Peptides against a protein of PDB entry 7AE7. Designs and how they scored, part 106

Target 1, 321 residues: chain A of PDB entry 7AE7
Amino acid sequence: KVYKDLREFLEVLEQEGQLIRVKEEVNPEPDIAAAGRAAANLGKNQPAVFFEKIKGYKYSVVTNVHGSWQNHALMLGLDKNTSTKDQFYELNRRWDKFPVPPNVVKREAAPCKENVIDKDINLFEILPLYRINEQDGGFYISKASVVTADPEYPDDFNKLNVGTYRIQVKDRDRVGIQALAMHDIAVQLEKAEAENKPLPIAITIGNNPLVTFMASTPVGYNQNEYEFVGALQDGVPMDIVKSDLYDHLYVPAGSEVVLEGHIIPRVRTVEGPFGEFPGSYSGARLQCEVKIDRITHRTNPIFENLYLGIPWTEIDYLMAL

## One batch from the design tools (peptide; made by RFdiffusion4, then SolubleMPNN)

Design b2_p17_2_s3 (from b2_p17_2, 6 letters changed)
Fold by OpenDDE base, seed 1:
Structure b2_p17_2_s3 (fold): chain B 321 residues (1-321), chain A 17 residues (1-17)
Amino acid sequence: as target 1 above (321 residues)
Amino acid sequence: SYYEKAEKLRKEVAAKL
């Protein structure tokens, strides 16, 4: 099975008993994290947790989407009880199909384009933001697939990077992004900053689960994560659409939310702390700042965010592959 | 702090619901 978007995957998770739907209104804190921990306490069969109603927000949150081997098997379109060994075998088999180029769809065919916000941008109106961990220095977008390109080679699709980065909300229309030197985004940013130019960016939230998986999987600088998604879909291309602001940036057609903007050149602001692992906080550091210039989103967008709690965390499953 | 600012922004949105 191939999934076009997060919603198709969540439907399968629910059908397979791998999603808990919380229908009652919850408080963003501490209820989201508490429910995630409670789900994790159910053992190795950790379901996704879908919060339909969040006090003080319009839209829903889903967490722990990748938080189990069952969910991972389902992501690969396998039986949920497929052994870890067989999942790895299948993953490796499909990996050899790289590259599988994505399909570029028309704007009108892309669900992520259903709604547009281009003025008075307020992230809090679109995303039910909360602290993931009790001691976090703010609200985080922790499971976004961030799209950037090489500013010297904007038309080289192989240099289009889709990565997962720690993103702290700084204002209504600003986020901090942790772009470490080991990340391909840091190479691209260095090139932009050398010219004192903004780096175009699209922060995509709530994707096809294989996009989120590949965004968390290191690949070569000259390898496109979307072409691996197609490989992991057993040769079925994924659908991408051109960003609204940039001709050279492509986003997943099915993204729940797309934050389009730019990294402000040569600006660094305090980011953190963030609890990356239970009991482990990365310190506050000076990091890049993104100005959000445009939002596109699906109607009733689902905010997919990382579950961080007791081991095994969702990040452990994303990195274990 | 960014947290205090975020809490303010959250409350502003909540007041409109």
Scores: peptide ipSAE 0.566, ipTM 0.951, DockQ to the pose 0.907; fails the geometry check
Fold by OpenDDE base, seed 3:
Structure b2_p17_2_s3 (fold): chain B 321 residues (1-321), chain A 17 residues (1-17)
Amino acid sequence: as target 1 above (321 residues)
Amino acid sequence: SYYEKAEKLRKEVAAKL
């Protein structure tokens, strides 16, 4: 099976017994993290956890979407009981189909464009933000697929980067982003900052699970993650749409939320700490700051966020293959 | 702190619901 969006994948997870739906109202802290840990304690077959109602917020949260080998098999459209060996074999077989160019859909055909916010932006009105770990220095968006381009070659689609980065919420319309030197975004940012120019950015949340997987998978600087998504869909192109602010940035058509803005050139602000691993916190560091200028979102957007409760975290499954 | 600021912002949104 191929998934157009997060919602189609969540439906399959639920049908396969790999999603727990929490229907009662929960507190964002500590209940989301506590329920995630409880789900992780069910053994190797860790389900996703979908929270329908969160106190003090309008919208829902889902965690642990990629948090098991069963969920990984289902992401590939395989039987949930497919062995890790066979999953790896199939992943490699499909990888060789690269490149599979995406379909560029019209704005009116993209679910991520259903709603627009272009003034009085407040991230807290759209995202049910919480601390993932009790000692986190703030609220994080930890499972976003971040879209940037090479400012020297903005029209080169092969240089379009879709990556996963640690993002701390700093204000209603500000986020900090960790752009490490090993990431393609750092190369692009360096070029923008050399000219003292903003770097255009689209932070996409709640995607087709293969987009999230590829955003967490290192590829070459001149390779497009969307073309790998098509390969991993066994040759079925994924759907992308132009961002509203930037003609050269394409986002997944089915994203739950798209935060469009720019990295402010030569500005660094304190980011962290964040509990990346159980019992370990990455220290506070000076990191880039993003201004959010526009939000587009699906009606009743689902905030997909990372689960980090036990040693086999969701990130381990995203990065293991 | 950014956490304290975020908590204030969260409470402001909650008060409008």
Scores: peptide ipSAE 0.573, ipTM 0.952, DockQ to the pose 0.900
Fold by OpenDDE base, seed 2:
Structure b2_p17_2_s3 (fold): chain B 321 residues (1-321), chain A 17 residues (1-17)
Amino acid sequence: as target 1 above (321 residues)
Amino acid sequence: SYYEKAEKLRKEVAAKL
């Protein structure tokens, strides 16, 4: 089975008993994190948790989408009881199908283009933001697939990078991004900053689960993550669409929310602290700042965010494959 | 702090609902 978007995957998770739907209104804090911890206490078969109603917000949140081996099996279109060993074998078999080029769809065919916000941008009107950990220095977008290109080779599709980075909300239309030197985005940013130019960026939220998986998986600088998604779909291409602001950036056609903007050159602002692991906080550091210039989103967008509860986090599962 | 600012922004959105 192949999924076009997050919604098709959530439907399967629910059918397979791997999604808890919370229909009652919850407080963003502490209820989202508390419910995630409660779900984690259910043992090895940790479900996703879908919050339909959040006090003070219009839209829903889903957490722990990748938070179990059962969810990973289902992501691969396998039986939920497929062993970790068999999942690994199937992953490797499909990996050898790389590259599988994506389909570029028309703007009118892309669900992520259903709604546009190009003025008076306020992230809090679109995303039900909250602290993931009690001691976080602010609200984070922790499970976004961030799209950037090489500014020297903007039309080289093989250098299009889709990565996962820690993103702190700074203002209505501004986020901090942690671009570490070991990440491909840091190479691209260095080239842009050498010329004192902005780096174009698309921050995509609520994707096909294999896009989120590949964005969290290190690949070569000259390898496109979308072509691995097609491989992991057993040779079925994924659908992408051109960004609205940039001809050279492509986003998943099914994204729930797309934040289009730019990294401000040579600007660094305080970012953090963030609880990356239970009981472990990274210190505050000077990090890059992104201005959001345009938002596109599906009608009734779902905010997919990371679960960081005890004993097992989604990071533990994303790093294990 | 960024948290205090975020809380203010959250409350502003909530007041419009």
Scores: peptide ipSAE 0.563, ipTM 0.951, DockQ to the pose 0.891
Fold by OpenDDE base, seed 5:
Structure b2_p17_2_s3 (fold): chain B 321 residues (1-321), chain A 17 residues (1-17)
Amino acid sequence: as target 1 above (321 residues)
Amino acid sequence: SYYEKAEKLRKEVAAKL
């Protein structure tokens, strides 16, 4: 099984008993984190948790999508009971299929383009934002696939980077992004900042689970994560679409939300703290700031966010592969 | 703080629902 989007994957998770649907209205805090911890306590077969109704917000949240070996098996289109060993074997087998170039679909065929917001941008109207941890310095987007390109080689598709970065919401249309020197985005940002130019960025939320997986998996600077997604789909290309603002940025066609904007050159603002691991808080640091210039989103967008709290966390599973 | 600001923004959205 190959998934076009998060919704197809969530459907399979639900069919396979790997998703808990919370239908009652919940408070963003502490209920989302509490329910996530409760689900984690169910043992090895940790389900995703889908919150249909968030108090004070219009839209839904899903968490712990990658939070079990069963979910990882299903992500690979395998039987949910596939052993960890066989999952690794299959992942490695498929990895050798790289590169599998994505399909560029028309704008009209891309679900992420169903709705557009290009004025009076307010992230809080689109995303049910909350603190993941009680001591977080704000609201985080912790499971986004962030798309950037090399400003020196904008037309080189192999230099298109899709990565996962910690993103703190700073304002209605501003986010902080943790671009560490070890990240490919930092190389691209350095080139842009050398010329005092903005770095174009697309922050994509709620993707095909293999996109999220590959965005969390380090690859070479000249390797495109989408071409690995196609490999991990056993040779089936994924669907991408051109961003609205930038000709050289492509986003997953099925993204729930796409935040298009730019990293402001040579601006650094306080970001953090954030509880990356249970009992471990990263201190506040000066980090890059993104201006959001355009949002595209699916109707009734699902905010996919990371489960953090009790080990095994979703990060532990994402890093285990 | 960014949290206090975010809470304010959250409340503003909630008041419109």
Scores: peptide ipSAE 0.556, ipTM 0.948, DockQ to the pose 0.888

Design b2_p17_2_s4 (from b2_p17_2 with D2Y L3Y R5K R7E)
Fold by OpenDDE base, seed 1:
Structure b2_p17_2_s4 (fold): chain B 321 residues (1-321), chain A 17 residues (1-17)
Amino acid sequence: as target 1 above (321 residues)
Amino acid sequence: SYYEKAEKIREEVAAKL
């Protein structure tokens, strides 16, 4: 089984009893986090939690999508009861299929292009934003696949980076991104900042679960995460589409939301604190700031966000493989 | 704070629903 998007995966999770649908209106805080913790308390079979209605927002949230070994097995298109050992074996077997180049689809064929916002951008109108943890310094986008390229080699597809970074919402059209020196995005940003140029960026939310998985998996600077997604799909290429603002950036065709913009060169603003692990907060630091210039999104976009709560957290599953 | 700012924006969005 291969998934084109988050929605196809959520459908399978629901069919397999690995998704709880909350139909009643909830408060963003604390109900999302509380329900996630409650789901985590169900033991090792932690389902995804889909919140259909969130007070004060138009759209839905899903959390804990990768939050169990069952969900991980299903992501690989395996039986939900596939052992961790067999999941690792299959992952490794498929990894050897790298590279599997993605298909570039037409704009009209990409669900992420159904709606466009290019003026009066307000992230809060599209994303049901909230604090993930009670002591977070603001609202966070914690499960985005962030697309950047090497500004010296914009046409080198092998240098296209898809990574997961901590993203704090700073304004209606601004986010802070934690780009650490160990991240490929930091290398790319350094090159842009050397010339005092913006770094083009696409922040993609609600993806094919293997995109999200690969965005959280370190790969070489000259390796493209999309080509690993194709490998992990057992040789089936994933679908990507050109970004609207940048010819050299490609986003998953099925993304729920795509935030296109730029990292402002040589600007650093306070980011954090954020509770990365239960009881562990990373301190506030000066980090990069992104201006959002364009949003594309699916109709009734689903905000996929990270569950952070009682171990095992969703991060633990994303990093365990 | 960014939190207080975000809360204000959230309230503004909620008022339009």
Scores: peptide ipSAE 0.661, ipTM 0.966, DockQ to the pose 0.939
Fold by OpenDDE base, seed 3:
Structure b2_p17_2_s4 (fold): chain B 321 residues (1-321), chain A 17 residues (1-17)
Amino acid sequence: as target 1 above (321 residues)
Amino acid sequence: SYYEKAEKIREEVAAKL
């Protein structure tokens, strides 16, 4: 099976007994993290946890979407009981189909464009933000697929980068982003900052699970993650759409939320701490700051966020293959 | 702190629901 969006995947997870739906109103803290830990304690077959109602927020949260080998098998459209070995063989077989170019859809055909906010931006009105860990230095968007391009070659689709980065919410319309030297975004940012120019950015949340997987998978600087998504879909192209602010940035057509903006050149602000691993916090560091200039989102957007509770975290499954 | 700021914003949003 191929999934167009997060919602189609969540439906399959629920059908396969790999999603717990929490229908009662929860407190964003500590209930989201507590329920995630409880789900992780169910053993190796950890389900996703979908929270329908969050106190003080309008929209829903889902966590632990990639949090098991069963969920990983289902992401590949395989039987949930497919062995890790067979999943690996199938992943490698499909990887060899690269490149599979995406379909560029029209704006009116993209679910991520259903709603627009271009003034008085407040991230807290769209995303049910919370601390993932009790001692986090703020609220994080930890499972976004971040789209940037090479400012020297903006029309080179092969240099379009879709990556996963730690993002701390700083204000209603500001986020901090961790752009490390090992990430392709750092190369692109360096080029922009050399000219004292903003780097265009689209932060996409709640995607096709293979987009999230590929955004967490290192590829070459001249390789497009969307073309790998098509390969991992066994040759079925994924759907992308132009961002509203930038003709050269393409986002997944089915994203739940798209935050469009720019990295402010040569500005660094304190980011962290964040509990990346159980019992370990990454220290506070000076990191880049993003201004959010526009939001597009699906009606009743689902905030997909990372579960970080037990030593086999969701990130371990995203990075293990 | 950014956490304290975020909590204030969260409270403001909650009050509008």
Scores: peptide ipSAE 0.656, ipTM 0.965, DockQ to the pose 0.930
Fold by OpenDDE base, seed 2:
Structure b2_p17_2_s4 (fold): chain B 321 residues (1-321), chain A 17 residues (1-17)
Amino acid sequence: as target 1 above (321 residues)
Amino acid sequence: SYYEKAEKIREEVAAKL
């Protein structure tokens, strides 16, 4: 089975008993994190948690989408009871199908283009933002697939990078991004900053679960994550669409929310602290700042965000494959 | 702080619902 978007995957998770739907209105803090911890206490078969109503916000949140081996099996279109060993064998078998080029769809065929916001941008009107951990220095977008290109080779599709980075909300239309030197985005940013130019960026939220998986998986600088998604779909291409602001950036056609903007050259602002692991906070550091210039989103967008609870986090599962 | 700023923005959004 192949999924076009997050919604098709959530439907399967619910059918397989791997999604808890919370229909009652919850407070963004502390109820989202508390419900995630409660779900984690259910043992090895940790479900996703879908919050239909959040006090003070218009839209929904889903957490812990990748938070179990059962969810990973289902992501691969396997039986939920497929062993970790068999999942690994199947993943490796499919990996050998790389590259599987994506389909570029028309704008009119892309669900992520249903709605546009290009004025008076306020992230809080679109995303039900909250602190993931009680001592976080602010609100975070922790499970986004961030799209950037090489500014020297913008038309080289093999250098198009889709990565996961820690993103702190700074203002209505601004976010901080942690671009570490070991990440491909840091190479691309260095090239842009050498010329004092902005780096184009698309921050995509609520994707096909294999896009989120590949964005969290290190690949070569000259390897496109979308071509691995097609491989992991057993040779079925994924659908991508051109960004609205940039001809050289492509986003998943099914994304719930796309934040299009730019990294401001040679600007660094305080980012953090963030609870990366239970009981462990990273120190505050000077990090890059992104201005959001345009939002596209599906009608009734779902905010997919990371669960960071005890004893196991989604990061533990994303890093284990 | 960024947290205090975010809380203020959240309150403003909630008041429009």
Scores: peptide ipSAE 0.658, ipTM 0.966, DockQ to the pose 0.921
Fold by OpenDDE base, seed 5:
Structure b2_p17_2_s4 (fold): chain B 321 residues (1-321), chain A 17 residues (1-17)
Amino acid sequence: as target 1 above (321 residues)
Amino acid sequence: SYYEKAEKIREEVAAKL
């Protein structure tokens, strides 16, 4: 099984008993985190948790999508009971299929383009934002696949980077991004900042689970994560679409939300703290700031966010592969 | 703080629902 989007994957998770649907209205805090912890306590077969109704928000949240070996098996289109060993074997087998170039679909065929917001942008109207941990310095988007390109080689598709970065919400249309020197985005940003130019960025939320997986998996600077997604789909290309603002940025066609904007050159603002691991808080640091210039989103967008709490956390599973 | 600012924005959004 190959998934076009998050919704197809969530459907399979639900069919396979790997998704809990919370139908009652919940408070963003502390109920989302509490329910996530409760689900984690169910043992080895940790389900995703889908919150249909968030108090004070229009839309839904899903968490712990990658939070179990069963979910990882299903992500690979395998039987949910596939052993960890066999999952690794299959992942490695498929990895050798790289590169599998994505399909570029027309704008009209891309679900992420169903709705557009290009004025009076307010992230809080689209995303049910909350603190993941009680001591977080703000609200975070922790499971986004962030798309950037090399400003020196904008047309080199192999230099298109899709990565996962910690993103703090700073304002209605501003986010802070943790671009560490070890990240490919930092190389691209350095080139842009050398010329005092903005770095174009697309922050994509709620993707095909293999996109999220590959965005969290380090690859070479000249390797495109989408071409690995196609490999991990056993040779089936994934669907991408051109961003609205930038000719050289491509986003997953099925993204629930796409935040298009730019990293403001040579601006640094306080980001954090954030509880990356239980009992471990990263200190506040000066980090890059992104201006959001355009949002595209699916109708009734699902905010996929990371589960953090009792180990094994979702990040532990994402890093284990 | 960014948290306090975010809470204020959240309240404004909630009031429009």
Scores: peptide ipSAE 0.665, ipTM 0.966, DockQ to the pose 0.941

